# Designs tried in a protein design run: peptides against a protein of PDB entry 5VZU. Part 210

Target 1, 271 residues: chain A of PDB entry 5VZU
Amino acid sequence: GRTLEDIFHEHMQELILMKFIYTSQYDNCLTYRRIYLPPSRPDDLIKPGLFKGTYGSHGLEIVMLSFHGRRARGTKITGDPNIPAGQQTVEIDLRHRIQLPDLENQRNFNELSRIVLEVRERVRQEQQEGGHEAGEGRGRQGPRESQPSPAQPRAEAPSKGPDGTPGEDGGEPGDAVAAAEQPAQCGQGQPFVLPVGVSSRNEDYPRTCRMCFYGTGLIAGHGFTSPERTPGVFILFDEDRFGFVWLELKSFSLYSRVQATFRNADAPSPQ

## One batch from the design tools (peptide; made by RFdiffusion4, then SolubleMPNN)

Design b2_p28_4_s4 (from b2_p28_4, 12 letters changed)
Fold by OpenDDE base, seed 5:
Structure b2_p28_4_s4 (fold): chain B 271 residues (1-271), chain A 28 residues (1-28)
Amino acid sequence: as target 1 above (271 residues)
Amino acid sequence: SKEEERDLDMLKEEDIPKIKEDLAKLLE
């Protein structure tokens, strides 16, 4: 029968062939798209830009990190056999911080899994509640058959006089309790270690992290078949490094900022 | 399966000898 090694080798050969086909397509029919660096905003968690990562058998990956309000996105600059260039490899929800346990409990994959899945369920509930409000609002526009109400003669309502007593409606400005932005503890990063059984291509990952967020990664079969989002953890290490833990895949991708300066990569000013 | 394909994507050539050994032990 085929051994697991035979299956692995066949699959790896297919991946290499697919990479070769994608690379060789450069000689035949190239659609060039100009990539612009996202504009930096003061409220961005880190400076947006290009990051070099590692992902599974695909090896080196270039991702554009960008910020979109309370969301961050990793967009693939390099495609692979599963996920084409221009797809969002990761989406990070900056509203849903992951609190990592102590260093001893961080080695427990089941503990990390529990924490992430609890956050996933909260995100799902919030989406369902928001979906119901949007759904109920559309249902009540049944076609009001505008029965032509007969034009009853508008009796001239008498001109009530101008007694404009200014009611000082002292509407107390309801203190919108600004949800206290928990001060980004610019403090020393917490100790960080991968759970047991999480695979990394690079064992030389930062052993301290600033903060973590809930995120989802895009996964697909070859040729972008059956694309789905899998839960994960975005880990901010520093200004130039982040990671993503793919929970279901039990894998870790480390991303490091591309230090190359591009003279004409700035997004055109919005006209 | 797509999951098996993904698991294979995460495998390294360096892991193959160990996987073979572990599989051999399961077949004994």
Scores: peptide ipSAE 0.017, ipTM 0.449, DockQ to the pose 0.095
Fold by OpenDDE base, seed 3:
Structure b2_p28_4_s4 (fold): chain B 271 residues (1-271), chain A 28 residues (1-28)
Amino acid sequence: as target 1 above (271 residues)
Amino acid sequence: SKEEERDLDMLKEEDIPKIKEDLAKLLE
């Protein structure tokens, strides 16, 4: 039988050939687009910018990380045979933090799968409820035809003035037990390990994470066929590194900040 | 299957026939 190494080698040759065909056939028809770095905001989880991805069979990928309120987005700067440049490879919901179990239970893929799928169902419920509120608000602007109903003179009912005594009922203000905001444990990195059966191209990933969030990753066939979003986990390691666990694919992608400074890469100020 | 049309970030031996078919279509 072919080894996994033989399969990976054959596929890497095929991917190189595909990339060569794409570059060579369209040499005279290449559209160049200027890329601007997203502006940094004070509330951004980390500094936005370019990250180098290393995952799967595709080799090196460049992703732009940007923040959009309660969402983060990874946009492909480099395309591959499956997903073209400019697509959103990952979408992260910063409202839905993933709590990883202890290090012993992190090896259990079924436990991670349970946690992620429970968050996915909450996100779906919130989307259904928010869709219902937006639907009901539009229906009530029926044109109120202001039929001028005639002003019948309602009679002056009389001003009876009785002297009701001030009852001193000193209702004790019930102590609203301020639900103790569990102090966001903002500081100590949690030990991190991939579940058994989740593959990484590089076993040299950070063994400590700061926080995790629910997200979705884009997957597609060659030529961007049947594109779909699959559930996953965004893992923030530090200011310069994040990961994504593709739950259904059982794979892990590591992203590291591109340290190069670009001159004149800032978006033009809106005039 | 719909699974055969997915991102091959994780290669399996079962995916190779489709990769070859997709390559053939790119060469036509």
Scores: peptide ipSAE 0.018, ipTM 0.497, DockQ to the pose 0.260
Fold by OpenDDE base, seed 2:
Structure b2_p28_4_s4 (fold): chain B 271 residues (1-271), chain A 28 residues (1-28)
Amino acid sequence: as target 1 above (271 residues)
Amino acid sequence: SKEEERDLDMLKEEDIPKIKEDLAKLLE
């Protein structure tokens, strides 16, 4: 039978071959496209820009992080055999914050999976409700044929009587212990650890995070075959670092800001 | 599957000995 080693070597050979084919195609016909840095906005979660990460056997990834109202987007600057350059590798919903459990429960992959899947279901419901409102608005401009429906007489239903027994059942107002919103301690990041069984290419990831959000990552086979969105967690560590947990893939990608200053990288002002 | 292809993309040669050991324990 094939060993795991045989399968690994066969897959790595395919991946190397795919990289070679793509690279060799570019050697004969390089199209250079200028990339502009997105403009920063006051409401941006962090400064937009270029981030570098490592993903699997693909090696170095460059991603552009940009903000689009209540969504953030990671756009691939570097392509790989699965996902070409210019694709949206991650889409982050800034409306759906994920609260990580305590450090002990963060090690439980099933707990993280539960939390993410509950948020995914809420996002799906909101999309269905918003789709219904958009659908109902178009249907009503049927022509008002004003057929005068005849006034059927109001049957006066009889006034049943006043028996006003004041049951004084003084239900004590159960103190809704307002779950004290733990004040978002603006300064100290929450302790962070990857769940057991989540693979990381770098074990030297930040052990504290500022906030997490629901997001989806793009996955595909070699040659961008059958692309789909998989659920995940965007983890903001600091101004210069974020991560993405790919839930179904049980993998973690760490991204760090490219500190290089690019001259003339700003988009030309629209004239 | 694409998940399997991508899981293989995440695999390292250094992980293979551990995976072999874990599989051996499942077969006992």
Scores: peptide ipSAE 0.024, ipTM 0.501, DockQ to the pose 0.090; fails the geometry check
Fold by OpenDDE base, seed 4:
Order: C-alpha cells, then sequence, then structure tokens
Structure b2_p28_4_s4 (fold): chain B 271 residues (1-271), chain A 28 residues (1-28)
C-alpha cells in the first residue's frame, strides 16, 4: 500500500506544482492592487499592519491585521492553492476572551477544545438572537394604508386649569456610577504552552501570552472549494506577535510583525 | 476528505516518524 510518506510526498509535490503554476502565471499577466495600511486607532488592541506567519505546508504567509470595533481581522496578502489573496484567513471576536488554565491543564487539548466550543456556542446564540431582532423589525412594515386625512377639529378654548402646587419631589440624583471601563488591564503575561498534539512548525514560540480571544479561521480545498470557518484561539503574545491555534486542524500558526517601513502606505484620509 | 486534505497540508516531513509511531501504538 502507499506509505504515509508516499502520500505526503505526492501531496507536497502537487502543492509545490500548483504554487509554481500560480506564480508562473503572474509572469504573463500581473494585476497590481495598491494595499494601504489600516489607520491605527486608540482602541486597537495592538498596532494594525502586516504580519508574516506560517500556515501548515503552504510556507510563509503575509497577512494584514486590522481592527473593526470589537472584531479583529487577518486578511491574506499572499494567496495559496486553497485560499486566494484578499480572503479573511482569521476573524477574531474581541468580545469573547478565552482564559487559559495553568500550564499543566494547557497541555490538555480536550480542555482547550471544551473552552473554545463553549464560546462557539455562545457566539452562535448571540448571532441567532441578533438575527431574530433584525427579522422582527422587518415584519412590521405592513403597507401603511393611507388613511384619509381626518378633518381639522376646531380649536376649542383654553380652559384655565387651577394652580397645582409644584411638589418638590427631590428625586435624589441616582449616582449613575459610570462603570468606568477599566482600561483593559494589560494583564501580566501568563505562562503559555501548546496543548499536546497541536503541531507547530517549530518550538520557537513565545512561552508567555497577554490574552487570548475566540476566533475563526478560513479553510478550503484546492481552488477555494467548500470554504468554511473553523474555530480557534487567537493568542496575543506582544505588540509584534500573535498566534492562532486551529482547533480542528490541531495546528498553531505564529505571526510576527513585518518591521519594514513602507513609503506612502497610509490610507488616504477620508475626505 | 477536505479534513484529510487539510491534515496533509499541515503535515511536515519531520512529523512523519512521530505519526508512524503513534499509529503503531494505536494498532498494538
Amino acid sequence: as target 1 above (271 residues)
Amino acid sequence: SKEEERDLDMLKEEDIPKIKEDLAKLLE
């Protein structure tokens, strides 16, 4: 029978050939699109920009990290045989923080899986509830039958109602304790380790993380067939590094900021 | 399957010996 090595080599040869064909096709017809760096906002979790990462055997990937209120997005700048450039490789829900357990329990993949799947179900419930509110709001536009303008009834005279004494209802101003949004305490970095059975390209990843969030990654077959979102964990290590744990794929991708400065890469100010 | 294709996309040549060992242990 075919060995696992034979299957791996055949598959890798196909991926390399596909990648070569795609890159060689660019020599015949290059369409250039200018990419702008997203503007930085004060509320951004980290500075937006270009990051380099690794995804499985596809090798080096360039992604643009951007922030959209309570969501972060990784957009592919480089394509691969499965997912073309311009697709959202990761979508992060900054509302759904994941708390990692201690280091001993972080080694347990089933515990991480449980935590992520519980958050996934909450996100699905919130989406269904928000979908119902949006659905019910559309149903009430029954055709406003143009009821005919009823005739102007006459201005009857202002009868002088008597001097009602102003009751001094000294309503105590309820201290609306504005829950000061505690500035997201840049929590002391916690020890971090990958679960047993999660594949990383190397063991050279940060062993401390600041915070984790629920996210989804995009996966597809060759030629972008049957694209779907798979659950995962976004791990913020520092200002220049984040990771993504692909839960179903049992893999980890490390992303590091591209330190290159780009001339004229800033988005034009919205005029 | 798409899952098998993705598992292959995540595989590295360096992981093959370990996968073979883990499969051997599963068959014992």
Scores: peptide ipSAE 0.019, ipTM 0.452, DockQ to the pose 0.102

Design b2_p28_5_s1 (from b2_p28_5, 10 letters changed)
Fold by OpenDDE base, seed 1:
Structure b2_p28_5_s1 (fold): chain B 271 residues (1-271), chain A 28 residues (1-28)
Amino acid sequence: as target 1 above (271 residues)
Amino acid sequence: EPSEAEIYLGSKSEEEQLELLQKLFDAP
């Protein structure tokens, strides 16, 4: 399995020296490892940073939200019995917006499930297509021994004659069905409600959301057994609040920005 | 039952949680 070091090495390439609070279950030994706040970029969906949330049955957690081009990541600062600190609890695809239905249809879990699973299938198809292009590119640089192809004489292509028959074919102007650009409902918050049967630990979740995205959440058994990514919905409420709907778990986690300033929180400027 | 993480973090005051986070930023 990928060691925490391997995950850290991949993340060190991404300039997030994240330190994890391993609560070792056994020894109460809080091993502190150095974290830095992610640098904020102008194109970030919201300011990156620390968020306090509830993870289903895991209770209180701290997550670092960071942005990586068209992806966002929630990385666990606090571990739980199932998922150690250091793990990406959520991975968000900012390319794939989820359009929530009207408020009535938002109560239907099966409708949300359908929408999310359709997006999951698109993401899977895009990954398969992109994987084929990357695979074909490496195979063909066998050393083409430059066999000197003998200069076959350019046969003079015969001048095909000028036969000018004016076919009058009055092509009817095919009505360009203007694909109605569904106006990107970008800016106005929409009414939000959890589907029936989605558990929230806090009933006081925001009843309006700005936008939603497809994402995956990490789930595991106790002791990080059988870790897998499950489909979900990232819900941006505002600058300081987001949620994640765990589709398979039928649970909702609400995350709120930690409204504190920390010393030594900034990453050292790349020299 | 509350998870061990819930016991650990949920038993802490907000101040103790912030102090814990600060220790992550102050750690070598």
Scores: peptide ipSAE 0.302, ipTM 0.739, DockQ to the pose 0.229
Fold by OpenDDE base, seed 4:
Structure b2_p28_5_s1 (fold): chain B 271 residues (1-271), chain A 28 residues (1-28)
Amino acid sequence: as target 1 above (271 residues)
Amino acid sequence: EPSEAEIYLGSKSEEEQLELLQKLFDAP
């Protein structure tokens, strides 16, 4: 019978072959679709743009990070044998911040797993509740047969008079100077370590993170078979680096900003 | 939606990667 090692070797050979085919096709045969850098918004968690990272065993991946209100998205610019370009490799829910425990408890994978799965359940509940509100609103527009109610005559109600009682001096409601919530000081970074048993292809990851959010990552078999979203943690390290912990895969992907300027990169201004 | 380019950039130099990314911005 094929051993797990044989399957792994065949899978690695297939990945290498596909990588070679895609590299050779890239130079000779690719239809380039026009892309644009996402416009930066003041409320963006970091500047949107291109990031380079490692996706599990697939090697170097280019992802476009973009912000969409309370969601962030990592969209594949680089395809792989499992997930084609244009797919959303990561979806981040910026409503669901993950608080990492202390550094000792961060090494416990089961603790991280518990925290993430509790957030996943809250997200599922919110989706079910929001689905019910959207569902109930559509049902009640039964066709109101517009019975033509007969035009009852406009009775001219008389123009009663001008009594000008001087309204009293409504005291100025004191300007409650809304204390400008100081833009929440980008919280001091917390110590960060990967849980024991989470694999990283690069052991040189930042040991301090700014904040973490719940997210989902896309996984699939070769040829984009059986695509599914798995729970994970988006880790913001700094303005130019983020990570994703793939909880079920027990893997970590580090993404670093592409430090380059591109011509024609900006989207046309919405007229 | 970004390109259908199943670009395995991981075997290319950083310069080649940047040139290839630039082609996506120069695409019609």
Scores: peptide ipSAE 0.333, ipTM 0.800, DockQ to the pose 0.562; fails the geometry check
Fold by OpenDDE base, seed 2:
Structure b2_p28_5_s1 (fold): chain B 271 residues (1-271), chain A 28 residues (1-28)
Amino acid sequence: as target 1 above (271 residues)
Amino acid sequence: EPSEAEIYLGSKSEEEQLELLQKLFDAP
């Protein structure tokens, strides 16, 4: 379960990230909101921080990558005509790893779509089950006045007999050799290629990835109209590069770490 | 209410982007 500390830290990271930029219609920033780099944790998948990416037709964007327990978040530092600054452009579920097929089957968009939609269905089931447990816990505090319902007599259910026909059918348990999930060797990335029909702005993307996770991306119309979450794949290439496959849009965004050092970038230590 | 207006950095040089990012870290 989420600890109170996890929730508090998620809220603190949100408060650190929620200091977004307000600009004018004329490329002039009217109001700078103070941002901070997320504090690095030992359990972070990679170092959190600023990444430079390409989003659809809008060109270059800056995204803050942060880690929130079993979730990662990409928050827009730069807005675009569809999605304002401060929005969570991507949400990654670090509990739901995507296993990419071999390089030949990675070219098949329908195969990737199948894999992602199966994980999406599992995430929905887990959310429904967790919602039921939270709902049932609140309802039971009604004071059941213990009206002593009278002891209706236990009708003796008749002992139906023992006919023990021993049918021998020794169906050999076919050893479903659980295909030992080859422990993803922490060091060797797998070959990576975009599916046919996935648009990339640049063909110069990493051809090897370390791991992938299920995620959702935010899409909207111009002026942030009809915002919705679409399924996708977060692809970790290395310490400084990740991608996102927008499944429904059939597009790929590549993000690279901003290597520059900034003054005053660190959050004040919680006193 | 100041409209949450977007920094469109897409047309900015890398240097101008870094300067703008630094202003966010220097903001009060």
Scores: peptide ipSAE 0.296, ipTM 0.741, DockQ to the pose 0.331
Fold by OpenDDE base, seed 5:
Structure b2_p28_5_s1 (fold): chain B 271 residues (1-271), chain A 28 residues (1-28)
Amino acid sequence: as target 1 above (271 residues)
Amino acid sequence: EPSEAEIYLGSKSEEEQLELLQKLFDAP
């Protein structure tokens, strides 16, 4: 069967041409949806905001990066033939850090694939376990038709006396050593290189990364057909740059912060 | 050689992109 890679490469020229059409149409759009910059929070991995990126055959993209607790999200501001504007192009799980190997082993695509797929299986297991707890809780609200069970006369059981001396079993509260979430040490940047066979339109990607996380990227056919989430790696380079490795597509997207100030960009304060 | 489409996408000035983004912030 065709791999996702094969399909991506075969349609690359068509996707580029279609992106050209969409970009040309966007300039002539008379109706825009109001957007706001995400509010910045102290716990945000970097300042949220607009990023310019390139994605293989999709060319130049504008993505809004936002933080949602232990998740980050890239939302498309610019649509393309496959994925409309407003879709989440990337979803990052900030709970699942990817540890890159040394620089030599980073060239091995199979090693990166192994690491990412192991994390994917953990995420899948966590979702299945959390789904079971949510499922069992809903099943028991069958309508208890409270048939009025007839009041059987509760016989007065005699008052047995009080003298149960409470044994002070001073069960020492086991110090649940809250595993101190080691503050994500802004570790010294790790040397970074793309695996062999991963395509990048931006050869000038940063050769050092701060940290990496497991994520999923949205892929679809033309007209948003058969949308699917594929595994990938979010790579934080610095405050203004991140990347995404699309594992199944063997492609890399580099995103750089839009260094501009916009009027009316702030969300209304929640009253 | 870059496709005509890539040349055109690459020809969009940063200024034009910023103007488009500003339209999204100025939208009602």
Scores: peptide ipSAE 0.321, ipTM 0.747, DockQ to the pose 0.238

Design b2_p28_5_s2 (from b2_p28_5, 8 letters changed)
Fold by OpenDDE base, seed 2:
Structure b2_p28_5_s2 (fold): chain B 271 residues (1-271), chain A 28 residues (1-28)
Amino acid sequence: as target 1 above (271 residues)
Amino acid sequence: EPSEAEIYLGSLSEEEQLEMLQKLFDAP
């Protein structure tokens, strides 16, 4: 069957053509919808806001990064021929941290794929279990007629005797020194490299990362046809830069904070 | 709600991009 990578590459030529057509048409038909910067919260992983990114064949895009409890979201501010503006291009689960291997093993795409797919399976299991608990709680309160079941008598179980000979076998408790997971010092970046075969538009990506999380990216055909969520890795580099590895597309997108101040950018304070 | 601005910024200068983004903040 066609891989998502094959579909992405076949569409790349069409995307370049559509990009040209859309760029030529959009000069006249820009509908502006009011946006606001998300308010910053103390628990936000980084300051929310606008980021400029490189997205494979689509080129430059603008994404709003926002935080929603233990989830982060990248929302398209710019549309493209495949995914209109306002869509959630990236959804990050901040509960599911990904630990990257050493720098040598980071070059192995199959190792990254294994790690991501294991986390995806955990997320699926947690969703199934949480769905089951929410479903069983609406159990039919059928009126259980309290038929008084009669008191069956206490049969006195007999006192079997004491003859526990103490076998001495002093198995030394092997001190499994739980290797104290050194708290990943929030300040030391891990060396970072893209796997072999992951395409990047820009080879000038940060060579150290702070942390990674499981996420999903939205992909679609032209005109937002057959939209689907694909597994990926959100990579936090620093306060102003993050990346997303599109696992099935073998693609990397780098996002950098828009270093500008806008007028009227803040949401009106909830009165 | 996410802002729907179907803006193709890929051909614009950084200055033009910032001007278009400012229009989203100035929109009614």
Scores: peptide ipSAE 0.307, ipTM 0.753, DockQ to the pose 0.525
Fold by OpenDDE base, seed 1:
Structure b2_p28_5_s2 (fold): chain B 271 residues (1-271), chain A 28 residues (1-28)
Amino acid sequence: as target 1 above (271 residues)
Amino acid sequence: EPSEAEIYLGSLSEEEQLEMLQKLFDAP
């Protein structure tokens, strides 16, 4: 069967060919649909907005980063031959932090893969448990025929007496070993390196990251065929830079904030 | 809903990319 790597390599050859075809054909037929910058919220991980990225063989892409409670979303502003514009290229679960190992073990792709797949399994379990509670709640509104429950007489529960036996049992104070909450190392940047075998277009990526989160990336065949969500790691470097490690593709995309100011960029205030 | 601008920016200059992005904000 074609591996995702085979699909990616075949797609690279197609993209080189397509890049030649698309540069010549699409220059004249750009349909502009109106966009707005997402409103910034105080609880946003970083300021939402436009980011310029490199996606494997696709070249330059523009992604809108937005925050939706405990989720972040990268939405394609630029299409590619596989994934049209408007699609969610990445979906990040801000509930599920990825703890990177030390710098030596970060070079091990299998270790990163293990960590990510363990988090993926937790996310799957949480979705199954939450799905069960939502399913059971709808079934039981059968019409409760209001059978008039007969007024059973309040039996006077007898006043059980005071017998005060003072059993002395001197239970030793079990030392509650306070599980030292490992201080969430939320604030200090950690050394960062890509695993061996993860391809990046630019070797000049930040060598320190602030936080990592579990996420999924959208992949598809040419013409948006067989679209699927693959596991990955969102890496926050700083206020203006993030990355995504595509685990199955063994690729890294670096995104940098578009620093330009645009006219008409803000959503109309809700009147 | 985010714009479906099918644009291959990979061949555009930075200036042309910014102009294209501005057109998405100026779109009706």
Scores: peptide ipSAE 0.313, ipTM 0.760, DockQ to the pose 0.527
Fold by OpenDDE base, seed 3:
Structure b2_p28_5_s2 (fold): chain B 271 residues (1-271), chain A 28 residues (1-28)
Amino acid sequence: as target 1 above (271 residues)
Amino acid sequence: EPSEAEIYLGSLSEEEQLEMLQKLFDAP
């Protein structure tokens, strides 16, 4: 029978082989598609670029964060045994902000789950409604048979109807007290803690967050089997750090900006 | 146990990771 030591040695050899294959694939970059850093836009939530992630079962990940209007995307630069490089590990809907409860209620996983699932249902409804409007617009190009309806000449007259009176009623301009939209307190970070039962590799996550958004994360079995998107929360901590809570997996990934400059990283200017 | 990918990426130095990333930007 295979001993636990034999399984461990086989696994370590497979690990070394994977290291060698990936190192050799990265050394032989001839098979990899050229990447570019996304251009920064003024309206980007943070500067786009490379982030180093820590994920519960996969350890170290390199992800490219990019902005696409009201969506953000995390694209895997490094593959793992479940999800290959080039896949969108996270998709963030910047239209759907998540409001975290107070610090006491943030410990309650069921409360976070409720909030996320309510937003998921809104996103689903918006997708259904937008699908109907696109469907109805195509149907009405029935061929208007140009039946030449005849020229009947109806001439009739210019009636000048009369002088109606000047009623003065000086309705007082009701002071529409413009409800001063309380300036969205966009600037002050709130205390942040992971819910009880959410696994994190490191407890050294930021204890204050700026804002959160609804998102979906890609999960798959080993060898990219049965890939699916699961609901989650994108957490912006600062300019260089974000997190993702995988709701169904009850896990947290922390991503930190790669603080390096690369040659040839910029996309060629469209000539 | 750390996954195969964890051991792989975690066994690269930060310098080796940066070199790997630079190769992706130097790819044709």
Scores: peptide ipSAE 0.342, ipTM 0.763, DockQ to the pose 0.261; fails the geometry check
Fold by OpenDDE base, seed 4:
Structure b2_p28_5_s2 (fold): chain B 271 residues (1-271), chain A 28 residues (1-28)
Amino acid sequence: as target 1 above (271 residues)
Amino acid sequence: EPSEAEIYLGSLSEEEQLEMLQKLFDAP
């Protein structure tokens, strides 16, 4: 039978191997694709960049947050035993805002679950409808053999005359009161609490959030086996902090911006 | 219990983490 010493020795060897893999991977930069910080766009929800977080039971993660129109993505910069670097750990649908209930009802996991699952069903319906429109558009370009119908001579239609008297209809310019679109007030932060039974590795999470969105998180077995996207909630706390609630895992990950400046981090300007 | 990944990445100083990230930007 495996002794406790054998298990400990195997685990220590795995830890040493992980340490060696990570250090060797980082020292042998030749195996990494160069990364760039995403350029900031005016429509970005927050400044894109590197965030450090805890992945539920999986430990510390570094992710790149980027914005792609109505989608945000968290890309793993650090791998783990389950999900390698370069994978999209979170995908956020910025079209599907989640309204959290009052603070009392936020403690109810079943209420959050209901809200998220209703949004998930809408997203699935939209994907099916958009898939149908894209499918039907390709089918009808059968080769119309446009037989060249012979050019019948267009008869010269006669020049009718000029007499249109200009009616001076002095339509008063109705003052279109341009309703000054009040600059979308950065939505007042709402009180935030994790539902009962959602585990956080750090209980020191922000107790106020700006907004929430539907998202999906990537989960996998050891060695990236059976990768699956599970429903969750992206929680924007502030410019430098976001969270992700893993609904099925009943876990919360907090991500904080890496407050550092890197050399050579800027993407080459699109020529 | 901390995961193996927590033990590993948590064993890195903030400086070592920043150095690793800088290496990714300096990668060819």
Scores: peptide ipSAE 0.320, ipTM 0.756, DockQ to the pose 0.230; fails the geometry check

